# Peptides against a protein of PDB entry 5YCA: the designs that were tried, part 67

Target 1, 132 residues: chain A of PDB entry 5YCA
Amino acid sequence: RSLPAERNPLYKDDTLDHTPLIPKCRAQVIEFPDGPATFVRLKCTNPESKVPHFLMRMAKDSSISATSMFRSAFPKATQEEEDLEMRWIRDNLNPIEDKRVAGLWVPPADALALAKDYSMTPFINALLEASS

## One batch from the design tools (peptide; made by RFdiffusion4, then SolubleMPNN)

Design b2_p14_7_s3 (from b2_p14_7, 6 letters changed)
Fold by OpenDDE base, seed 5:
Structure b2_p14_7_s3 (fold): chain B 132 residues (1-132), chain A 14 residues (1-14)
Amino acid sequence: as target 1 above (132 residues)
Amino acid sequence: MEPMSLDELERLME
């Protein structure tokens, strides 16, 4: 498949040590109509544009927002490019669509597969290892 | 139940 041409320079090196990122993760309880849910999040700021995105993990089942990963990795992607990648994820991985939060959410193994494709491995490893 | 957008969820995060 094809991915957007320009990638967030934050992810220029997929071989970085992830351990310094673990304490930067935070757990947060969000209230929904059916009750509270805990998310673990990691703020990722593009070092050039200074625009932040949050990578997100649901504490209960460790699923990670693939949509947020894509948006962080490819800051200039069009909606069409996002839609094409989300279709690829549906066809090739094991995403879920959650009742409480939009986008595609993927299990840890799928998140790591996407992380390799997007050059985000240290960030996803940190997000998965952080406490909730 | 209508799902919250990712943009709205992100706005709630610190």
Scores: peptide ipSAE 0.698, ipTM 0.945, DockQ to the pose 0.843
Fold by OpenDDE base, seed 1:
Order: structure tokens, then C-alpha cells, then sequence
Structure b2_p14_7_s3 (fold): chain B 132 residues (1-132), chain A 14 residues (1-14)
């Protein structure tokens, strides 16, 4: 598969220690028509553009938004590029489409696989370790 | 039930 050429400079080094990021994660309860759900989130700001994105984990089953990962990692990606990657995820990983929130949500192991591809490993490790 | 967009969810987190 082909990933977008330009990556968020926040993710320039995939080998950094993730532990300093753990305290930056926050749990938040969101109200949905079928009831409340807790998310663990990590605010990730592109140091060049100053545009923030949130990485997101569902507290209940630890699913992580692959779509949000992609959007954070590739700020200049086209919708076509996103669609191609989401199709790849469907074909190669184990995503779910949640009834409450759009996009593809993947289990922790898949999230870490994507994190390696997107150079986001420290951030996903922190997100997975944070308390809910 | 229509899923909430990721953009909307992110706005709620701010």
C-alpha cells in the first residue's frame, strides 16, 4: 500500500520513550443516544501547523480509532488516500465499525501495527497504558 | 442510530 508522502512532524521519531505521554492522556465520558461511553484521549498538536488532533481509545474494549490515527499522522492526506488506507485496514486487520462513532476502530494489537507504520508507537503505547 | 462523526467527537473533547 501507499501511505501519504508527508507525515506530521510530531511523529518524527518512533523510538521515543512513551511514559511521559501517559499523564497527558485524559478520560472523558461522552453521552450517546444509547447511553454514556468513556473514551481515553490524547491531544496531539502538529508542531508546525499548530492543528490539534485527538487520538482516541474506547475504555470498554480498548479499541482505538484508526481513522483518527491516520488523520493525525497525515495532515495533508486526501480523502482518497484515507479511503484507500481504510480499505487496506479492512482487508488486513480486524477493525470494527462502531454504532456510536464513525470511522474504523481497531483492537490494541492492530493499533500498534498501524502505529509502527505511521511512526506513532510512543503515542499509542501511552494511550493504551493510560487509566480510564 | 447514526454514528457521530469523529470531528464532532473531537469537538466534544475540546
Amino acid sequence: as target 1 above (132 residues)
Amino acid sequence: MEPMSLDELERLME
Scores: peptide ipSAE 0.697, ipTM 0.945, DockQ to the pose 0.883
Fold by OpenDDE base, seed 2:
Structure b2_p14_7_s3 (fold): chain B 132 residues (1-132), chain A 14 residues (1-14)
Amino acid sequence: as target 1 above (132 residues)
Amino acid sequence: MEPMSLDELERLME
């Protein structure tokens, strides 16, 4: 598969210690038509553009938004590039399409695989280890 | 039930 050429400079070093990021994660209850659901989120700000983006985990099953990972990692990606990657995820990983929130959600192991590809390992490790 | 967009969810997190 072909990933976008330009990556968020926040993720230039995949070898960083993730532990300082854990306390930056926060749990939040979101109200949906069928009831409340808890998410754990991590605010990630692009150091060049200063645009923030949230990485997010569902507290119930620890699934992580792969779509949000992609959008955070590749801020200049086209819709076609996103669609291509989401199709790859469907074909090669174990995503779910949640009825409450759009995009593809992947289990922790798949999230870490994507994190390696996107150079986001410290951030995903922190998100997974944070309490809900 | 139509899923909430990621953009909308992110706005709620702000």
Scores: peptide ipSAE 0.696, ipTM 0.945, DockQ to the pose 0.848
Fold by OpenDDE base, seed 4:
Structure b2_p14_7_s3 (fold): chain B 132 residues (1-132), chain A 14 residues (1-14)
Amino acid sequence: as target 1 above (132 residues)
Amino acid sequence: MEPMSLDELERLME
């Protein structure tokens, strides 16, 4: 598949040690109509634009927002490019569409596969290992 | 139940 040409410079090196990122993750309880849910989140700021995005994990089932990963990795991507990638994810991985939060959410193995493609492996490893 | 947008979820995290 084809991914956007420009990637967030935060993710220039996929081989970095992830352990320093673990304590930067935070657990947060979010209230929904059907009750509270805990998320683990990692604030990722583009060092060039200074625009932040949050990587997000549902504490209960460890699902990670693939949509948020894409948006963080490809800050100049068009909606069409996002839609194409989300379709690819639907066709090739095992995403879920959660009733409480929009976008595609993927299990840990799929998240790591995407992380490799997006050069985000340290960040996703940290997000998965952080406490909830 | 209508899903919360990712943008709204991020605002809650900030």
Scores: peptide ipSAE 0.698, ipTM 0.945, DockQ to the pose 0.860

Design b2_p14_7_s4 (from b2_p14_7, 4 letters changed)
Fold by OpenDDE base, seed 1:
Structure b2_p14_7_s4 (fold): chain B 132 residues (1-132), chain A 14 residues (1-14)
Amino acid sequence: as target 1 above (132 residues)
Amino acid sequence: SPPLSLEELEALLE
């Protein structure tokens, strides 16, 4: 597959120690029609544009928003590029489509596979290890 | 009720 050409400079080094990012994560309960759900989030600010995105984990099953990962990693991606990547994820990984929140959510192993592709490994490791 | 968009979810988390 082909990923967008420009990547968020925040993710320039995929090999950095993730542990300093763990305390940056925050858990929050969101109320939905069918009940509460806890999300763990990590605020990731593009150092160039200063635009933040939240990487997000569902606390209950540790699912990670692949869509949010993509949007954070590729800030100048077109909708077509996003659609193609989401289709690739559907075809090659094990995403879920949650009734409460949009986008594709993937289990931890898939999230880490995507993190490698997007150069986000430290951030996803931190998000997965953070308390909820 | 439709699912929250990711943008809406992010707004709630801020």
Scores: peptide ipSAE 0.643, ipTM 0.936, DockQ to the pose 0.931
Fold by OpenDDE base, seed 5:
Structure b2_p14_7_s4 (fold): chain B 132 residues (1-132), chain A 14 residues (1-14)
Amino acid sequence: as target 1 above (132 residues)
Amino acid sequence: SPPLSLEELEALLE
């Protein structure tokens, strides 16, 4: 597959230590019709544009929003490019479409595979290790 | 009810 040409400069170095990012994560309970659910989020600000995106994890099963990862990594991607990547994820990984929240959510192993492709491994490691 | 959009979820988590 092909990914968008321009990547968020926040993710220029995939080898950085993730531990300083862990305390930056925050947990919050959201009420849904079928009951409460806890989400863990990490605010990621593009150092060039100053536009923030939140990386998000469902605390219970550690599912991570692949859609949010893509949007953070590729801020200039078109909707068509996003759709193509989401189709690739459906065909090659194990995503879940949750009834409560939009986008594709992937298990930790798939999230780390995507993180490697998007050069954002430290951020996903921190999100997975943060308390809820 | 339809699922929350990612933008709506982000707003709740700010």
Scores: peptide ipSAE 0.641, ipTM 0.935, DockQ to the pose 0.907
Fold by OpenDDE base, seed 4:
Structure b2_p14_7_s4 (fold): chain B 132 residues (1-132), chain A 14 residues (1-14)
Amino acid sequence: as target 1 above (132 residues)
Amino acid sequence: SPPLSLEELEALLE
Protein backbone atom coordinates (compact mmCIF):
# COMPACT_ATOMS: atom_id res chain seq x y z
CA ARG B 1 0.00 0.00 0.00
CA SER B 2 0.97 3.63 -0.46
CA LEU B 3 0.39 6.01 2.43
CA PRO B 4 0.07 9.75 1.79
CA ALA B 5 3.32 11.65 1.45
CA GLU B 6 2.70 14.34 4.06
CA ARG B 7 2.23 13.40 7.70
CA ASN B 8 1.00 15.51 10.61
CA PRO B 9 4.13 16.95 12.26
CA LEU B 10 2.60 16.09 15.63
CA TYR B 11 3.73 12.53 14.91
CA LYS B 12 7.34 13.24 13.99
CA ASP B 13 8.72 11.00 16.76
CA ASP B 14 7.19 7.58 17.37
CA THR B 15 9.49 6.80 20.32
CA LEU B 16 8.36 9.43 22.83
CA ASP B 17 7.08 8.48 26.28
CA HIS B 18 3.30 8.11 26.14
CA THR B 19 2.58 8.57 29.84
CA PRO B 20 2.21 12.38 29.75
CA LEU B 21 -0.65 11.92 27.27
CA ILE B 22 -2.73 9.65 29.50
CA PRO B 23 -4.22 12.43 31.66
CA LYS B 24 -5.11 14.35 28.50
CA CYS B 25 -7.62 11.67 27.53
CA ARG B 26 -11.28 12.22 28.40
CA ALA B 27 -14.22 9.85 28.72
CA GLN B 28 -17.74 10.80 27.68
CA VAL B 29 -21.07 9.00 27.49
CA ILE B 30 -22.92 9.36 24.20
CA GLU B 31 -26.61 8.51 23.94
CA PHE B 32 -27.66 6.33 21.02
CA PRO B 33 -31.05 4.92 20.05
CA ASP B 34 -30.13 1.54 21.53
CA GLY B 35 -28.63 3.02 24.71
CA PRO B 36 -25.60 4.83 26.05
CA ALA B 37 -22.00 4.12 25.10
CA THR B 38 -18.80 5.55 26.57
CA PHE B 39 -15.98 6.84 24.39
CA VAL B 40 -12.49 7.79 25.43
CA ARG B 41 -10.95 10.53 23.30
CA LEU B 42 -7.61 12.26 22.89
CA LYS B 43 -7.53 15.64 21.20
CA CYS B 44 -4.62 15.84 18.78
CA THR B 45 -3.84 19.23 17.29
CA ASN B 46 -1.59 19.65 14.27
CA PRO B 47 1.02 22.11 15.55
CA GLU B 48 1.39 23.71 12.13
CA SER B 49 -2.18 24.05 10.91
CA LYS B 50 -3.79 24.16 14.38
CA VAL B 51 -6.49 21.77 13.15
CA PRO B 52 -7.57 19.25 15.79
CA HIS B 53 -8.72 15.66 15.43
CA PHE B 54 -9.96 13.30 18.10
CA LEU B 55 -8.47 9.86 18.46
CA MET B 56 -11.27 7.71 19.81
CA ARG B 57 -11.72 4.46 21.71
CA MET B 58 -14.92 2.63 22.54
CA ALA B 59 -14.62 2.06 26.26
CA LYS B 60 -16.39 -1.29 26.37
CA ASP B 61 -14.22 -3.29 23.97
CA SER B 62 -11.29 -0.89 23.46
CA SER B 63 -11.90 -0.63 19.71
CA ILE B 64 -10.05 2.31 18.15
CA SER B 65 -11.24 4.40 15.20
CA ALA B 66 -8.79 3.59 12.43
CA THR B 67 -10.44 6.17 10.20
CA SER B 68 -9.79 8.91 12.74
CA MET B 69 -6.19 7.76 13.11
CA PHE B 70 -5.69 8.05 9.37
CA ARG B 71 -7.31 11.46 9.13
CA SER B 72 -5.20 12.79 11.99
CA ALA B 73 -1.97 11.33 10.62
CA PHE B 74 -2.48 12.49 7.04
CA PRO B 75 -4.17 15.91 7.03
CA LYS B 76 -3.80 16.44 3.29
CA ALA B 77 -4.92 12.98 2.21
CA THR B 78 -7.52 12.74 -0.52
CA GLN B 79 -10.69 10.72 -0.20
CA GLU B 80 -9.20 8.28 -2.67
CA GLU B 81 -6.14 7.78 -0.48
CA GLU B 82 -8.35 7.21 2.55
CA ASP B 83 -10.46 4.70 0.65
CA LEU B 84 -7.34 2.84 -0.41
CA GLU B 85 -6.09 2.57 3.16
CA MET B 86 -9.50 1.53 4.49
CA ARG B 87 -9.58 -1.25 1.90
CA TRP B 88 -6.13 -2.37 3.03
CA ILE B 89 -7.33 -2.44 6.64
CA ARG B 90 -10.35 -4.54 5.67
CA ASP B 91 -8.12 -6.98 3.80
CA ASN B 92 -5.28 -7.25 6.31
CA LEU B 93 -6.59 -6.46 9.81
CA ASN B 94 -9.71 -7.24 11.82
CA PRO B 95 -11.92 -4.16 11.66
CA ILE B 96 -15.49 -3.91 12.82
CA GLU B 97 -18.24 -1.70 11.50
CA ASP B 98 -20.48 -0.40 14.25
CA LYS B 99 -24.12 0.39 13.55
CA ARG B 100 -23.97 3.47 15.79
CA VAL B 101 -20.82 5.19 14.53
CA ALA B 102 -19.25 5.34 11.07
CA GLY B 103 -15.73 4.38 10.01
CA LEU B 104 -13.59 1.33 10.64
CA TRP B 105 -12.88 0.40 14.24
CA VAL B 106 -10.05 -1.97 15.08
CA PRO B 107 -9.04 -3.95 18.17
CA PRO B 108 -6.09 -2.77 20.27
CA ALA B 109 -3.47 -4.97 18.60
CA ASP B 110 -4.50 -3.74 15.16
CA ALA B 111 -4.56 -0.16 16.38
CA LEU B 112 -0.98 -0.50 17.56
CA ALA B 113 0.03 -1.98 14.22
CA LEU B 114 -1.49 1.01 12.44
CA ALA B 115 0.09 3.34 14.97
CA LYS B 116 3.50 2.04 14.02
CA ASP B 117 2.75 2.63 10.34
CA TYR B 118 1.46 6.15 11.05
CA SER B 119 4.11 7.02 13.67
CA MET B 120 1.42 7.44 16.36
CA THR B 121 2.50 4.82 18.90
CA PRO B 122 2.67 7.10 21.98
CA PHE B 123 -0.79 8.48 21.28
CA ILE B 124 -2.43 5.11 20.83
CA ASN B 125 -0.70 3.68 23.90
CA ALA B 126 -2.04 6.58 25.95
CA LEU B 127 -5.53 6.21 24.53
CA LEU B 128 -5.57 2.50 25.35
CA GLU B 129 -4.29 2.98 28.90
CA ALA B 130 -6.61 5.85 29.84
CA SER B 131 -9.45 5.15 32.25
CA SER B 132 -13.08 5.26 31.24
CA SER A 1 -31.38 5.67 11.61
CA PRO A 2 -27.95 5.80 10.00
CA PRO A 3 -24.79 5.74 12.11
CA LEU A 4 -23.26 8.99 13.26
CA SER A 5 -20.49 10.26 11.06
CA LEU A 6 -17.09 10.69 12.66
CA GLU A 7 -17.52 14.43 12.26
CA GLU A 8 -20.81 14.29 14.14
CA LEU A 9 -19.24 12.19 16.88
CA GLU A 10 -16.37 14.64 17.24
CA ALA A 11 -18.85 17.51 17.48
CA LEU A 12 -20.60 15.76 20.37
CA LEU A 13 -17.28 15.23 22.12
CA GLU A 14 -16.19 18.86 21.88
Scores: peptide ipSAE 0.639, ipTM 0.935, DockQ to the pose 0.896
Fold by OpenDDE base, seed 2:
Structure b2_p14_7_s4 (fold): chain B 132 residues (1-132), chain A 14 residues (1-14)
Amino acid sequence: as target 1 above (132 residues)
Amino acid sequence: SPPLSLEELEALLE
């Protein structure tokens, strides 16, 4: 697969210590038609554009939004590039499509695999370790 | 009912 050429400069170093990011995560209960669900989120702001994206984890099964990871990592990606990556995820990883929230959600191991590809490892480690 | 978009979810979380 071919990932977008330009990456969010927030993710320039995949080797940073993740622990300082853990307390930046927040848990929140969201009400859905079929009942409440808790999400853990980490606000990630592009240092150049100042545009924030939330990395998100479903508390119940620790699924992480791969779509949000992609959008945060590749702010200039086209819809076609996103679609291609989501298809790759479907074909190569173990995503779920939740009826309550859009996008592809992947289990922790898959999220960490994507994090390596997107240079987001510290952020995903923090998101996974944060309390819910 | 359709799922919440990621943008809508982010708005709720913010």
Scores: peptide ipSAE 0.641, ipTM 0.936, DockQ to the pose 0.926

Design b2_p14_8_s1 (from b2_p14_8, 5 letters changed)
Fold by OpenDDE base, seed 4:
Structure b2_p14_8_s1 (fold): chain B 132 residues (1-132), chain A 14 residues (1-14)
Amino acid sequence: as target 1 above (132 residues)
Amino acid sequence: MPPMSLDELEELFE
C-alpha cells in the first residue's frame, strides 16, 4: 500500500521512550444514547502547524481509533488516501465499526502494527498503558 | 442511529 507522502513531524522518531506520554493521557466518560462509555485520549499537537488531534482508546475493550491515528499521522492526506488505507485495514487487520463512534477501531495488536507503519509507536504504547 | 463522527467526539474531549 501507499501511505501519504507527508507525515506529522511529531512522529519523526519512532524509538522515543513512551513513558513520559502516559500521564498525558486522560480518561473521559462520554454519554451515548445506549449509555456512557469511557475513552482514554491523548492530545497530539503537530509541532509545525500547531494543530492538535486526539488519539483515542475505548476503555472497555482497548480498541484504538485507527482513523484518528491516520489523520494525526498524515495531516495533508486526501480523503481518497484515507479511504484507501481504511480499506487496507479492513482487508488486512481486524477492525471494528463501532455503532457509537465512526471510523475503524482496531485491537491493541493491530494498533501497534499501524503505529509502526505510521511511526507513532511511543504514542500508541502510552495510550494503551494509560489507566482508564 | 448513525454513529458520532470522530470530529464530534474530539470536540467533547476536555
Scores: peptide ipSAE 0.749, ipTM 0.955, DockQ to the pose 0.912
Fold by OpenDDE base, seed 3:
Structure b2_p14_8_s1 (fold): chain B 132 residues (1-132), chain A 14 residues (1-14)
Amino acid sequence: as target 1 above (132 residues)
Amino acid sequence: MPPMSLDELEELFE
């Protein structure tokens, strides 16, 4: 598959130690019509544009928003490029479409696979290890 | 009802 050409410079080094990012993660309870759900989120700011995005993990099952990963990794991606990647994820990984929050959510192993592709492994490792 | 958008969820994060 093809990924967008320009990647968020925040993710220039996939090999960095993730542990300093763990305390930057925050757990938050969000109220939904069917009740509360806890999310662990990590605010990721593009160092050039200064635009922040949140990486997101559902505390209950550790599912991670693949869509948010993509949007953070590829800030100039078109909707078409996003759609293509989401189709790839559907075909090759094990995503779920959550009733409460839009986008594709993937289990930890799939999130780490995507993180490798998007060069954001430290951030996903931190998000997965953070307490909820 | 339809799922909350990711943008809407982000706005709720503090």
Scores: peptide ipSAE 0.750, ipTM 0.955, DockQ to the pose 0.923; fails the geometry check
Fold by OpenDDE base, seed 5:
Structure b2_p14_8_s1 (fold): chain B 132 residues (1-132), chain A 14 residues (1-14)
Amino acid sequence: as target 1 above (132 residues)
Amino acid sequence: MPPMSLDELEELFE
């Protein structure tokens, strides 16, 4: 498949050591109409634009927001490009659509597959290893 | 009760 041409320079090197990123992850309880839910998040700032994005993991089942991964990796992507990638994810991976938070959420194995495609492996490894 | 958007969730993170 085709991915957007420009990638966030934060992800220029997929071979980085992920361990320094683990303590940068934070757990937070968010209140929803049906009760509280805990998320683990990692703030990822584009080193050139200085625009931050959060990568997100649901603590309960370790699902990761694929939509947030895409938006962080490809900051100049169009809505059409995002829609095409989300369709690819539906057709090729095992996403869920959560009733609490929008976008596609994927299990850890699928998140790591996407991380390889987006050159985000250190960041997703850190997010998965962080405590909740 | 529709899902919260990712932008709205991100705004809640500290």
Scores: peptide ipSAE 0.748, ipTM 0.955, DockQ to the pose 0.920
Fold by OpenDDE base, seed 1:
Structure b2_p14_8_s1 (fold): chain B 132 residues (1-132), chain A 14 residues (1-14)
Amino acid sequence: as target 1 above (132 residues)
Amino acid sequence: MPPMSLDELEELFE
C-alpha cells in the first residue's frame, strides 16, 4: 500500500515516551439514540496548521478509530487515499464498522500496528493506557 | 439510524 507523502509534523518522532500524554487524555460520555457510550479521546493539534484532531477509543471494548488516526496523521490526504487505506485495513486487520460512529474501529493490537505505520505510537500508547 | 460521522463526534468533545 501507499500512504500519503505528507505527515502531520506532530508525529515526527515515533520513539518518544508516551507517559506525558496519558494525563492529556479525557473520557466523555456521548449520548446516542440507543444509549450512552463513553469515549476516551486525545486532542492532537498539528503544530504547523494549528488544526486539531481527536484520537479516540471506545471505553467499552478499547477499540480505536483507525479513520481518525489516518486523518490526524495525514492532513493533506485525499479521499481516494483514505479509501485505499481503509480497504487495506479491512483486508489485513480486524476492523469493526460500528453502528454508532462511522469509520473503521480496530482493536488495540491493530491500532498499535497502524500507529507504527503512521509514526504515532506514543499517542496510541497513551490513549490505550488512559483511564475511562 | 445511520452512524454519526467522526467530524460530528469531534464537535461534541470538550
Scores: peptide ipSAE 0.749, ipTM 0.955, DockQ to the pose 0.904

Design b2_p14_8_s2 (from b2_p14_8, 7 letters changed)
Fold by OpenDDE base, seed 4:
Structure b2_p14_8_s2 (fold): chain B 132 residues (1-132), chain A 14 residues (1-14)
Amino acid sequence: as target 1 above (132 residues)
Amino acid sequence: MEPLSLDELEELFE
């Protein structure tokens, strides 16, 4: 598959130790019509544009927002490029569509596979290991 | 019940 050409410079090194990022993760309870749900999130700011995105994990099943990963990794991606990647994820991984929050959510193993492709491994490891 | 967009969810984070 073809990924967008320009990547967030925050993710220039996929081999860094993830442990310093763990304390930067935060857990929060969000109220939905069908009840509360806890999310763990990591705020990731593009050092060039200064635009932040949150990487997100649902505490209950550890699923991670693949859509948020993509948007953070590729800040100049078009909607068409996002749609193509989301189709690839549907065809090749095990995503779910949650009724409470939009986008594709993937289990930890799939999130780590995407993280390797997007050069985000330290950030996803930290997000998965953070407490909820 | 409509799902929250990811942008809407981010706005709720403190």
Scores: peptide ipSAE 0.728, ipTM 0.948, DockQ to the pose 0.893
Fold by OpenDDE base, seed 5:
Structure b2_p14_8_s2 (fold): chain B 132 residues (1-132), chain A 14 residues (1-14)
Amino acid sequence: as target 1 above (132 residues)
Amino acid sequence: MEPLSLDELEELFE
């Protein structure tokens, strides 16, 4: 597959220690029509543009938003590029489409596979290890 | 039930 050409400079080094990012994660209960759900999120700010995006995990099953990962990693991606990557994820990984929140959500192993592709490994490791 | 967009969810985060 072909990923977008420009990547968020926040993710220039995939070998960074993830442990300093763990305390930056936050858990929050969100109310939905079918009841409350806890999300763990990590605010990731592009150091050049100063635009923030949240990486996010569902506390109950540790699913991570692949769509949010993509949008954070590739700030200049077109909708067509996003659609192409989401199709690849459907064809090659094990995503779920949640009734409460849009986008594709993937289990931890798939999230780490995507993290390697997007150079986001420290951030996804931190998100997975953070308490809920 | 219509799901929240990711942008809408981000707006709820403190």
Scores: peptide ipSAE 0.728, ipTM 0.948, DockQ to the pose 0.873
Fold by OpenDDE base, seed 2:
Structure b2_p14_8_s2 (fold): chain B 132 residues (1-132), chain A 14 residues (1-14)
Amino acid sequence: as target 1 above (132 residues)
Amino acid sequence: MEPLSLDELEELFE
């Protein structure tokens, strides 16, 4: 598949040690109509644009927002490019659509596969290892 | 119930 041409320079080096990122993750309880749910998030700021995005994990089942990963990795992607990638994820991985939060959510193994494709491995490893 | 957008969820994070 084709991915957008420009990638967030935050993700230049996929081989960095993820350990320093673990304490930067934060857990927070969010209230929904059907009850509370805990999310673990990692704030990722594009060093050029200074625009932050949060990478997100649902604490209960460890699913990670693939849509947020894509948006963080490819800040100049068009809606059409996002739609194309989300379709690829549906066809090739094991995403779920959560009733509480939009976008595609994927299990840890799928998140790590995407992280490799997007050069985000240290960030996803940290997000998965952080406490909730 | 309508799910939150990702932008809406981000706004809730402290």
Scores: peptide ipSAE 0.729, ipTM 0.948, DockQ to the pose 0.890
Fold by OpenDDE base, seed 1:
Parts: sequence; structure tokens; C-alpha cells
Structure b2_p14_8_s2 (fold): chain B 132 residues (1-132), chain A 14 residues (1-14)
Amino acid sequence: as target 1 above (132 residues)
Amino acid sequence: MEPLSLDELEELFE
């Protein structure tokens, strides 16, 4: 696969300690037609553009939005590049398509695999360890 | 039942 060339400068160092990010995560209950669901989110702001994106975890099964990870990591990616990566995820990982929220959601192990590819390991570790 | 977009979900976050 071919990932976009330009990456969010926020993710320049994949080796940083994740623990300072844990208290920055927030849990929130969202109401859906089929009932409430809790999401844990981490606000990630591109230090150059100042544009924020949220990394997201479903509290119940710890699934993480791979699509949100991609969009945060690659702010200049085209829809075609996103579609290509999502197809790769479908073919190589274990994503689910949730009825309540769009995009691909992946289990923790898959999220960490993607985090390595996107240089987001500290952020995903923090998101997974945060309380809900 | 149509799922929320990720953008729509982000708008709900405080």
C-alpha cells in the first residue's frame, strides 16, 4: 500500500511516553436511536494548521476509529487515498462497520498496528488506557 | 437507521 506523503507534524516522534496524554482523554455518552454509547476521545491538534481532530474509542469493546486515525495522521490526504487505505484495512486487519458511526473501527491490536504505520503509538496507547 | 458521520460525531464532543 501507499500512504500519503505528508503527515501531521503532531506525530513526528512515535517513541514518546504516552502517559502524559492519558489525562487529556475524555469520556462522553452519546445518545443514539438504539440507546446510549460511551466514547473516549482525545483531541489532537495539528501544531502547524491548528486544525483539531478527535481520536475515538468505543468504551464498550475498545474499538478505535481507524478512519479518524488516518484523517488525523494525513491532513492532506485525498478521498482516493483514504479509500485505498480503508480497503487495505479490510483486507489485512479485522475492522467492523458500526451501525451508529461511520468509518472502519478496529480492535486494540489492530489500532496499535496502524498506529505504528502512522507514527501515532503514544496517542493510541493513551486512548486505550484512559478510563471510560 | 443511518450512521453518524465522523464529522457529525466530532461536533457532539464537548
Scores: peptide ipSAE 0.729, ipTM 0.948, DockQ to the pose 0.909

Design b2_p14_8_s3 (from b2_p14_8, 6 letters changed)
Fold by OpenDDE base, seed 3:
Structure b2_p14_8_s3 (fold): chain B 132 residues (1-132), chain A 14 residues (1-14)
Amino acid sequence: as target 1 above (132 residues)
Amino acid sequence: APPMSLDELEALFE
């Protein structure tokens, strides 16, 4: 598959120690029609544009938003490029479509596979290890 | 009811 040409410079080094990022993660309860759900999120700011995006994990089952990962990694991607990557994820990984929040959500192993492709490994490791 | 968008969820994060 082809990924977008320009990547968020925040993710220039996939080999960095992830442990300093763990305390930057935050848990938050969100209210939905069927009741509350807890998310763990990590605010990731593009150092050039200064635009932040949140990486996010469902606390209960540790699912991570693949769509949010893609949007953070590739800030100039088109909707068409996103749609193509989401299709690839459906065909090659094990995503779920959650009833409460849109996008594709993937289990931890799949999230780490995507993180390797997107050069986001330290950030996803931190998000997975953070308390909820 | 349709699911909340990622943009809407992100806007709720403090």
Scores: peptide ipSAE 0.762, ipTM 0.956, DockQ to the pose 0.910
Fold by OpenDDE base, seed 4:
Structure b2_p14_8_s3 (fold): chain B 132 residues (1-132), chain A 14 residues (1-14)
Amino acid sequence: as target 1 above (132 residues)
Amino acid sequence: APPMSLDELEALFE
């Protein structure tokens, strides 16, 4: 697969300690037609553009939004590039299409695999370890 | 009803 050329400079170092990011994660209950669901989110701001984006985890099963990871990692990606990566995820990982929220959601192990590819390991580790 | 978009979900986060 071919990932976008430009990556969010927030993720320039994949080896940083993730523990300082844990307390920055927040849990929030969201109301849906079929009932409430809790999400754990981490606000990630591109230090260059100052544009924020949320990484997010479903508290119930620890699924991570792969789509949000991609969008945060590659702020200038086209829809075609996103579609290509989502297709790769479908073919190579174990994504879930949730009935409540759009995009592809992946289990923790898959999220960490993507994190390595996107240079987001500290952020995903923190998101997974945060309380809900 | 279709799933909520990621943009819509992000808009709800405080």
Scores: peptide ipSAE 0.761, ipTM 0.956, DockQ to the pose 0.912
Fold by OpenDDE base, seed 1:
Structure b2_p14_8_s3 (fold): chain B 132 residues (1-132), chain A 14 residues (1-14)
Amino acid sequence: as target 1 above (132 residues)
Amino acid sequence: APPMSLDELEALFE
């Protein structure tokens, strides 16, 4: 498959040690109509644009927002490019569409597969290891 | 009710 040409320079090196990022993760309880849910999030700021995006994990089942990963990795992606990638995820991975929060959410193994494709492995490893 | 957007969720994060 094809991914957008320009990637967030924050993710220039997929091989870095993830452990320094673990303490940067934060847990937060969000209230929804059907009750509270805890998210673990990692603020990722594009060093060029200075625009932050949050990578996020549902604490309960460790699902990771694949859509947020994509948006963080590819800040100049078109909606069409996002749609195509989300379709690929639906066809090739095991995403869920959560009732509470939009986008595709994927289990840890799928998140790490995407992380490799997006050059985000340290960030996703940290997000998965952080306490909730 | 429709799910909250990712942008809306991000806006809630402190």
Scores: peptide ipSAE 0.762, ipTM 0.956, DockQ to the pose 0.909
Fold by OpenDDE base, seed 5:
Structure b2_p14_8_s3 (fold): chain B 132 residues (1-132), chain A 14 residues (1-14)
Amino acid sequence: as target 1 above (132 residues)
Amino acid sequence: APPMSLDELEALFE
């Protein structure tokens, strides 16, 4: 498949040690109509633009927001490019559409597959290992 | 009610 041409320079090296990122992750309880839910999030700042995005995991089932991964990895992507990638994810992986939060959420194995494609492996490993 | 947007969730993070 085709991915957007320009990638966030934060993710230029997929081979870096992920362990220094683990303590940068933060757990937070968010209130929803059906009750509270804990999210683990990692603030990722584009070193060129200085624009931050959060990568995020649902603490309970370790689902990762694939949509947030895409938006962080490809800061100049169009909505059409995002829609095309989300369709690919639906057709090739095992995403869920959560009732509480929008976008596609994927299990850990799928998140790591996407991380390889987006050159985000250290960040997703850290997010998955962080405490909640 | 529709699900919260990712932008809205991100805005809640401290």
Scores: peptide ipSAE 0.761, ipTM 0.956, DockQ to the pose 0.914

